# Peptides against a protein of PDB entry 6D0Y: the designs that were tried, part 143

Target 1, 225 residues: chain A of PDB entry 6D0Y
Amino acid sequence: ETEDHLESLICKVGEKSACSLESNLEGLAGVLEADLPNYKSKILRLLCTVARLLPEKLTIYTTLVGLLNARNYNFGGEFVEAMIRQLKESLKANNYNEAVYLVRFLSDLVNCHVIAAPSMVAMFENFVSVTQEEDVPQVRRDWYVYAFLSSLPWVGKELYEKKDAEMDRIFANTESYLKRRQKTHVPMLQVWTADKPHPQEEYLDCLWAQIQKLKKDRWQERHIL

## One batch from the design tools (peptide; made by RFdiffusion4, then SolubleMPNN)

Design b2_p23_1_s3 (from b2_p23_1, 8 letters changed)
Fold by OpenDDE base, seed 3:
Structure b2_p23_1_s3 (fold): chain B 225 residues (1-225), chain A 23 residues (1-23)
Amino acid sequence: as target 1 above (225 residues)
Amino acid sequence: SELEAFIERVRAAGLEELLEQSL
C-alpha cells in the first residue's frame, strides 16, 4: 500500500459501509499490522493525528488502537508513548483543548486494554498533585482538575473497579482543593477556548457535582457532560 | 509470553518516565 492509501483508510474508518463497524475495524487493524514493517512511522503519525484532530471519532480510533495493540503489542506501546509526547507538546504550546482531548483519548484506551489502569491512576495522581504546588497560578491548578474530572466519564468505572482506594484519595484531594480555591466571579460567562484554559468557577463546581453524581450512580451515564 | 511480559515492563517504565517529565 501507498502512504496516501493508508491515510485514506485511517481517516475514513467508521463511515457508512455494508459491513459492521467492528468488522471494518478488525479488517483495518489487519491491514495496518501487515504494513507496519514498511510504514510504521507513517501509521504511527497518522493515528496520533486523527486521535487529536477528530474527537468525534474518539471511540472508533481507541478501538482501532486496541485491536492493533492486540496484534502488535510493541506498536501499541510506541503509540502510547507518542501520545504522551503529544500531550506534553500541547501543554507547552498552551493548546489546552487539544490537551484535554488527548487525556480523554488516553482514558478510553484503558477500556481498550492499551493502557493499564494503574498507569492512568498515576497520571491522574500527577494531575491532581498540581493543586498542591505553591506559588503557581490558580489557572494551572484548575486546568489539571478539569482535565481529570472531564475524563472520568470515559474511564471512571474501570479505575474504581481496579484501584478504588487510590481513586478515593484523588477524589479527596480534588474535593479539598475545590473547597479552598479562590472564587473567581467573571461577570460574563466565557466560552472555553484553547487560549483560555481557566475554567469558570461555577463550571468546575458544576462539573464536580456531576461527577459525584455519576460516581454515585456507579458510573452509568444518563446524560453527556 | 516472555516477550509480551518484557514489552510490558519496558512500556510501563517508559510511560512512567514520560509522566514524570510531564509535570
Scores: peptide ipSAE 0.022, ipTM 0.535, DockQ to the pose 0.020
Fold by OpenDDE base, seed 2:
Structure b2_p23_1_s3 (fold): chain B 225 residues (1-225), chain A 23 residues (1-23)
Amino acid sequence: as target 1 above (225 residues)
Amino acid sequence: SELEAFIERVRAAGLEELLEQSL
């Protein structure tokens, strides 16, 4: 395959086809595997790019990477390493939306057996441990909590199935932090009565409540977070 | 949005390097 053709294949996966998505993904994984000897770097870059820039296809590309990882474990590792590098780069660039999305992507890779559950738990433990740092801005602590909570819709089920005790500890630490942190509320007008303003719940508290609900619902996503 | 404001606070705090180092 040519580099341009590979780009086309990777970018167009998930589009309407006569074949099932699963079949297309398996086929593409086979093509990519076969081309790794010649185009590994290009394929790696392409996958990182689409993983970063096409959030609407998150599950498609995590699945694809999962299939590739099953075929070539070394490549799967290289991909994860590249994604971690990209996460660091996103943070350096103040692209926190990208950063949190990358964490979500990595989270879903757990479901695709690319990242081990214990590794993801360790990552989240590291994130939540930031809440214990002293003499740092609260916003730093808040961001890591946000990154953690924002990723749970994609991996919470798997992690609780395999590491429930560890996850409970992380949750307890998160809850403890959220209770003791400074709150910032945004005044807003009541939807039905424009003359009656009321404060909006702080974002992290709201997110926490949503995650608690999701957990209660056994991680069946019913609402868009 | 609240999220956007949060992100802006993160930027304003200059936490990029610190956040990166925590990974």
Scores: peptide ipSAE 0.028, ipTM 0.533, DockQ to the pose 0.013
Fold by OpenDDE base, seed 1:
Structure b2_p23_1_s3 (fold): chain B 225 residues (1-225), chain A 23 residues (1-23)
Amino acid sequence: as target 1 above (225 residues)
Amino acid sequence: SELEAFIERVRAAGLEELLEQSL
């Protein structure tokens, strides 16, 4: 395979085909595995790029990475590390939309057996633990809660199935924080929704309510947050 | 639109400096 051909294969996966998507993904994973000795760096960069820039194909590429990880576990680890680096880069570039999306992508990698559920739980524990930090801006605390809650549609079911006690603790801590946080003193985070007949709500409170409903509905997503 | 506004305000607050210390 040439680099250009690999790019084409990776970018076009999931398009209309005579074969099933699963078959195409398994085939592509095999091709990529075979080409890793010659094109590892290129393949890694390509996968990171499409993972970052094609949100409409999130589940396609998480699945592809999952299949590839099953073939080459070390490469899967390198991919995750690269994605973490990209997350940091997105934050440095003030691209918070990309940042939260990358967290969602990583969250879905749990479903694809690339990231272990305990590791993701630990990450979210770390996020929510920021709410307990002293002498930091509330915006920092609020963002990590936002990042956590915003990712649950992609991984909440899996984490509750495997780590229900830990997740309950995280939820309790989150709820406690949301009740005690200073809303009036942080107007920058007071984004209101005015969906009738619902009352106007602060964004994090609204998001929390949506996640609670999602949890109640057994993590069956009915709308995009 | 509410989400976008939220993100923009978070960005304006300079959150990236705080987050770099944690990641």
Scores: peptide ipSAE 0.025, ipTM 0.506, DockQ to the pose 0.013; fails the geometry check
Fold by OpenDDE base, seed 4:
Structure b2_p23_1_s3 (fold): chain B 225 residues (1-225), chain A 23 residues (1-23)
Amino acid sequence: as target 1 above (225 residues)
Amino acid sequence: SELEAFIERVRAAGLEELLEQSL
C-alpha cells in the first residue's frame, strides 16, 4: 500500500459500501497490520489525525484501533500515547473542545479493549483530584469535573462494572465538590435553553444530574447529553 | 451555548498551563 492509499482507506472507512462496517473495519485492520512494518509512523499519524478531526466517526476509529490493537498490542499502546500527547497539546493550545473530545475518545477506547479500565479510572481519579487543589481558579476544577462527567456516557458502564468501588469514590468526591463549589461566581454556566432537561440550571449541576440519571438507568442512554 | 461560555471562561482564566501540569 502507498501512503496515499492508506490515507484514503483510513479516511473513508465507515462510508457506504457493499460490505458491512464490521467487515470493512476488520479488513482495514488487516491491511494496516500488514503495512505497519513499512508505514508504522504514517499509520499512527493518520489514525491520530482522523481520531482528532473526525469526531463523527469516533466509534468507527476506536473500533478500528481496537481491532488493530488486538493484532499489534504495541501499536495500540503507541497510539494511546500519541493521543495522550495530543490531549496535552490541546490543553496547551487552549483547545478545550478538542481536549474533552480526546478524553471521550480515550474513554471509548476502554470499550474497545485498548485502554484498561483501571487506567481510565486512574485518569479520572487524577481529574477529580484537581478539585482538591488549593490556590487555583475554580474554572480549573470545573473543567476537569466536566471532562470526567462528559466522558462517562462513553465509559461509565464499563468502569462501574469493573471498578465500582473506585468509581463510587470518584462520584462521592465529585458530588462533594459540586456541593461546595461557588455557583454564584459562574453565571455563564447557566443553562438557558428549554430544550434541555434542566433549564436554567448551572451547567455542571445539570450535567451531574444527567449522569446520575444515566447511572440510575444502568448506563443505558436514552437521551443525548 | 453554555458549553461555549464555559470554554470561554476557561480560556479567560488562562489555565492552559495549569491544566497541562495536572496531566
Scores: peptide ipSAE 0.026, ipTM 0.511, DockQ to the pose 0.013

Design b2_p23_1_s4 (from b2_p23_1, 11 letters changed)
Fold by OpenDDE base, seed 1:
Structure b2_p23_1_s4 (fold): chain B 225 residues (1-225), chain A 23 residues (1-23)
Amino acid sequence: as target 1 above (225 residues)
Amino acid sequence: SEVEEFIKKVEAAGLSELLKQSL
């Protein structure tokens, strides 16, 4: 297949079809696998691009990558590495919305058996460990806690099923930090909404409460946080 | 949304140099 054709196939997957989405994804994974010898770099770039730019198709592309990883494990690894590089670039560019999304994408890759649960736990341990850093702005600590908590809707169930003890430790550390952090001087984490009973709320505490509820509900989410 | 407002505030703070070092 031509490069342009591959781009079209990748971009349009999940659109209206006579076949099931699962069937289409399997088919596309097979096509991409077959074309890796000739177009590996292009396919890699395309997948990274659509993963980043089409957040509405997150589960479609994580599933696709999962299927492709099952066929070509090395490619799956290269994809993850590319996504991590993109995460770093997003942070460098102050694209925090993109950065958080990429963490969520990586989180969902755990569900697709592309990233091992222990590896994701290690990433979150690294995030939460920032709360223990000395002589850094609280906003840095807060952001990494936010990145961790905001990703749990996508991976919390899987991580607790496989690494419950480690996750409990991370949660305990998070809770401890949230209790001891300064709140009155953190306007950056305050959300003002005129339509709510509380016009101004501390978002990180609110997020924590939501995640605690989600955990209590056995990770059955009612809405995406 | 609340999340969007939070992200906007974080972005406005210009925290890239502080945040990227942890990766």
Scores: peptide ipSAE 0.025, ipTM 0.573, DockQ to the pose 0.014; fails the geometry check
Fold by OpenDDE base, seed 3:
Structure b2_p23_1_s4 (fold): chain B 225 residues (1-225), chain A 23 residues (1-23)
Amino acid sequence: as target 1 above (225 residues)
Amino acid sequence: SEVEEFIKKVEAAGLSELLKQSL
């Protein structure tokens, strides 16, 4: 009974209301906090589920988690751990759409003060370190670079404000890898669009150029990448 | 569309077998 009610509240947050979104999120955070003693596991599961399955509400749920984390830090930690587990499971299942999205979600949690900037930097360092692995397929290296670069629109500003030196190192390593990697025989990174008048370009190189521009523009997006 | 196609190709490559243990 109460579980169904919680599910409804969590799933419907952000829908049209007479109150502001911020007010609704604050209210929901309070409700969830009060119910944690009895329904922690259920609430955790629900939040993980909606975070994963409702990408259109990414900022809503990251904000909600941020508010809840401020009320109950331990629960916030458990949530992050659950999301990381889900990320690993997504990778194991070859669900790379979900995996990239989860990295973006985690990235935005930095902005919501749920994940510390150094922790996110460490994650990205771990991703980019794959490029230095020996005797591994290039596709593995490329994917982790993609995951890193694809997440920067959500967290690049915050990370550079707090960890500029570390980020510069990661960027240098990324740039070095992109220069060294084989491009001619990587069909998976080539997007053949007959409808586009522009010459086909390597996707990672394109993404890199976009991120470099974003960085130059102080992480102010003029268009969604 | 481009991103979706790229991801599909990555998925088809079966990177799950190469999953890094630590994240």
Scores: peptide ipSAE 0.024, ipTM 0.592, DockQ to the pose 0.014; fails the geometry check
Fold by OpenDDE base, seed 2:
Structure b2_p23_1_s4 (fold): chain B 225 residues (1-225), chain A 23 residues (1-23)
Amino acid sequence: as target 1 above (225 residues)
Amino acid sequence: SEVEEFIKKVEAAGLSELLKQSL
């Protein structure tokens, strides 16, 4: 494979094909594995790029990375490291929309057996612990709660199956925070949200209600808008 | 695993502090 061909294969995966998506992803994972000795850096860059810039293909690329990780664990690790670096860079650049998306992407990597459930739980514990920090802007607390809640549609089911007690604790802490926080920071939260389902309701409260409903519905995504 | 350990290290290193600096 040439570099140009690899770019085409990675970018176009999930497009209309005579074969199933699953078959195409498995095939592509095999191709990429075989080409890692010659094109590891290029493949890594390409995967990071499409993961970040093509949000409509989130589950396609998390699945691809999962398949590739099963073939080459070290490369999977390098990919996760690169995504974490990108998350840090997005935060430094005040690109909170990208940051929260990257958290969602990392969340779905749990379903693909790239990131262990305990590690994701630990990440969310750290996020929600920010609500307990002293002398910080509420927007900081709100963002981490938003990042947590906004990612649960992708990973809530898996985390509750494996770490239900820990997740319940995180939920309790989140609920406690949402009850006591000020509600006047809607404009600041608009940095991370374009549209709200209920304009008259504060977004985090609305999101919390949606997540609670999703949880009650056994994490069926069709029930969340 | 290596990935798990790395994630834990990054979590401990302070994404929270990074956000605070960006605000």
Scores: peptide ipSAE 0.025, ipTM 0.614, DockQ to the pose 0.016; fails the geometry check
Fold by OpenDDE base, seed 4:
Structure b2_p23_1_s4 (fold): chain B 225 residues (1-225), chain A 23 residues (1-23)
Amino acid sequence: as target 1 above (225 residues)
Amino acid sequence: SEVEEFIKKVEAAGLSELLKQSL
């Protein structure tokens, strides 16, 4: 059935091909756009699923969504909405690794012109504002800082280019929090990838240092954090 | 944009509260 075909196309995009990835993504975007009238819900679900479950293809699917958003703005919006819902669900389910990944995914959607930079800045402002909350577990504060910092490799450049003052404020607040927080290691601060923080350094401090270095390097990274 | 507005609404609704509830 055509649905299975769509699934195959979406799941296999980015695999080895005689054509460039960009070309393949454009082609797929065209196919998906054409099928939206009949299979919007299926396509939406598929994209959400692969976006969530295939982190190794993050940039592939953010790009694809970007292309689709350019073709069909409403679909792009629906996708973002779905991802936000998934983020909420992940949080409710205490799936913090998925949640932070979703934040990262959303962050990269800024680069793909699906989410506006100011909106992402506002989101991060809200995240970091959690550090100012009283009578809450530190782990809550830590997670939002983690979600923010861990997403910056994907979007920090764009956000600083467009909202440098706001980002500096967020950074200052983050730094202030990190200096005053109690150092602890919590499970939710696990890295999605195999990359591990220095065993002698608290992860958030380590991440902060890495992000500061990344910022200093004008957001040009050797590898994704 | 609609997406921006939605994000703002989500922000206003408070992912913070959701996390607080989940912790």
Scores: peptide ipSAE 0.025, ipTM 0.625, DockQ to the pose 0.016; fails the geometry check

Design b2_p23_2_s1 (from b2_p23_2, 12 letters changed)
Fold by OpenDDE base, seed 2:
Structure b2_p23_2_s1 (fold): chain B 225 residues (1-225), chain A 23 residues (1-23)
Amino acid sequence: as target 1 above (225 residues)
Amino acid sequence: PLHEPEYYFPQVRPEQLEKYLAL
């Protein structure tokens, strides 16, 4: 396989095919495994790139990494390390949109049997611990809470199944923070609907309510049909 | 076996986050 061909295969996975997605992913995992001796660094970089740039394919690539990890545990570890390094770099560069996607990606890797649940819990504990920092802007505290909450749709079920007590503690800390923080009423986001304008709920409060509902629904996403 | 990465996040200086949100 040429490097260009690998890029094409990785970028196009999950697109319309005569075969099932699962079959395609297995096939690609096999191809990538075979090429690791020659193109490991390239494959790592490609996978990291698509993880951060193609959020619509998050579950596809996490599944692919899961398959690769099953075939080559060491590669899986190197990939995880690369993703963590990228997350650190994103945070240093103040690229918080990229950072949150990376957190979500790592979160879903728990479901794909790549990352242990306790490690993800530890990450979220670290995130929520930022709410206890003094002499920092609220926006910093808010972002880490957002990163935590926004990742729960991907991993909340697994974490509560394995670490319910720890997760409850994190939730309690989150709730406590949300009650204490200053709410920025952004009047500008009021959807002027012809009917009585409901005050737009603050974004973190909205997210919190959504996550609480998701938790109540046993982490089953109700498709609003 | 599952990977157990250690997450050491750099303490991003407060000033850096303010710049991002002010954009």
Scores: peptide ipSAE 0.403, ipTM 0.776, DockQ to the pose 0.040; fails the geometry check
Fold by OpenDDE base, seed 4:
Structure b2_p23_2_s1 (fold): chain B 225 residues (1-225), chain A 23 residues (1-23)
Amino acid sequence: as target 1 above (225 residues)
Amino acid sequence: PLHEPEYYFPQVRPEQLEKYLAL
């Protein structure tokens, strides 16, 4: 296959088809695997690109990567490394929207059997450990807590199934931080959604409440966060 | 098999975070 053809296949996966998405993804994974000897770098770049730029297809591409990882573990590893590098670059570039999305993407890769649950727990431990940093702005602490909490819809179930004790510790630390953090910027950071069962409150407190509910519901999503 | 990547995150500039969270 030509590079252009690969691009088309990767970019259009998940679109309207007579076949199931799963079937299409399996097919594409097979095609990509076969082309890795000739187009590994291109395929890697393409997957990284669509992973970053097409958030609406997050689960499609995480699943695809999962399938590819199963076929070619090394390639899966290279992809993970590339995504982590991209996350670092996003943070360095202050692209926090991309950064948080990449955290979610990586989180969903746990569900797709690409990243080990303990590794993701370690990442979140690192995030929440920022709350313990001294002489740093609260906004830094808040962002990493946000990145953690906002990713749990994609991975919380798996992490609690595999690492419940560690997750409980992270949750306890998070709760402790949320209780002691300053809320002087509440008016600026308030959630104003009238359709939610939660009262108007500070964004992290609101998110925390939603995640607590999700956890209570055994990670069965009853509403989209 | 599952990957176990190592994670390191750089310092985030406060002013940029504030803008992000304020939106």
Scores: peptide ipSAE 0.327, ipTM 0.751, DockQ to the pose 0.045
Fold by OpenDDE base, seed 1:
Structure b2_p23_2_s1 (fold): chain B 225 residues (1-225), chain A 23 residues (1-23)
Amino acid sequence: as target 1 above (225 residues)
Amino acid sequence: PLHEPEYYFPQVRPEQLEKYLAL
């Protein structure tokens, strides 16, 4: 395969096809594996790029990486390392939307059998530990809690299956923080009625409630959050 | 086998958060 052809294949995966997505991904994984000896760096860069820039294809590319990791463990490791570096860079660049997306991407890599559950638990422990920091803005604490909670739809089931005790501790710490944090009340968060306005639930409290419901439902989603 | 990458988080600086709040 030429480099241009590889780019086309990677970018277009998941588009309309007569074959199943799973079949297409298996085929692409085979092509990419065969070309790793000659184009490893290019393939790595391409996968990192599409993973970062095409959030609508998150599950497609995490699945693809899962397939590649099964074929070439070392390459899978290099990809994970590259994504972690990218996460660090996004944080340094104050790109919090990209950062939270990358956390979700890494979370789904646990589902794809690329990253070990204990490693993801360790990441979330680090995130929630920010709530214990002194002399820091609440927005810092809120963001890391948000990053944690917003990633659980992708990985909560697996983490509770493997590390239930540790996850319970993280949840307890999160709940404790949410109870004591300052809640923001702004006019735009109010529903105005003819009689009297009422505030809508604060975004983190709302997310927490949704995650608690998801957990109660054994991580079976009834709707997309 | 599964990968167990190392994490060096959190790394967000307070000054970056102030900028985020301004958005």
Scores: peptide ipSAE 0.389, ipTM 0.770, DockQ to the pose 0.042
Fold by OpenDDE base, seed 5:
Structure b2_p23_2_s1 (fold): chain B 225 residues (1-225), chain A 23 residues (1-23)
Amino acid sequence: as target 1 above (225 residues)
Amino acid sequence: PLHEPEYYFPQVRPEQLEKYLAL
């Protein structure tokens, strides 16, 4: 395969085809594996790029990486390292939309048997530990809780199956923080009725409620979060 | 064949506050 062809293959995977998505991904993984000796750096960069720029294909590319990791463990490791570096760079650059997406991407890599569940638990422990930091703005604490909670639809089931005790502790810490955090109410977050105004639930409280419901439903998603 | 990446988190900077609020 030519370098330009690899770019096309990687960018277009998951598009309408006569074959199943799984078949296409397996085929692409085979092609990429075969070309790693000659194009490893290019393939790595391409995968990192599409992982960042095509959020609608998150599960496609996590699955692809899972397949590649199974074929070439070292390459899978290099990809994970690259994504972690990218997450760190996003945080340093204050690109928090990219950062939260990357957390979700990494979360789904657990499902794809690329990242160990304990490592993801450790990451989330680190996130929630930010709530205990001193001399930091609440918005920082809120963001890391948000990053944690918003990623659970992608990995919560797996983490609870393998690390239920640790996850329960993280949840307890999260709940405790949410109860004690200061809430800012904005008029747009109020629904007015003829009788009484009904304030809309604060975004983080709302997300918490959704995650609690998801947990109750055994991590079977019934609605769009 | 599972990987175990390591993490660190940067300190809060004034430039981060606006980005946090924009979420």
Scores: peptide ipSAE 0.397, ipTM 0.772, DockQ to the pose 0.054

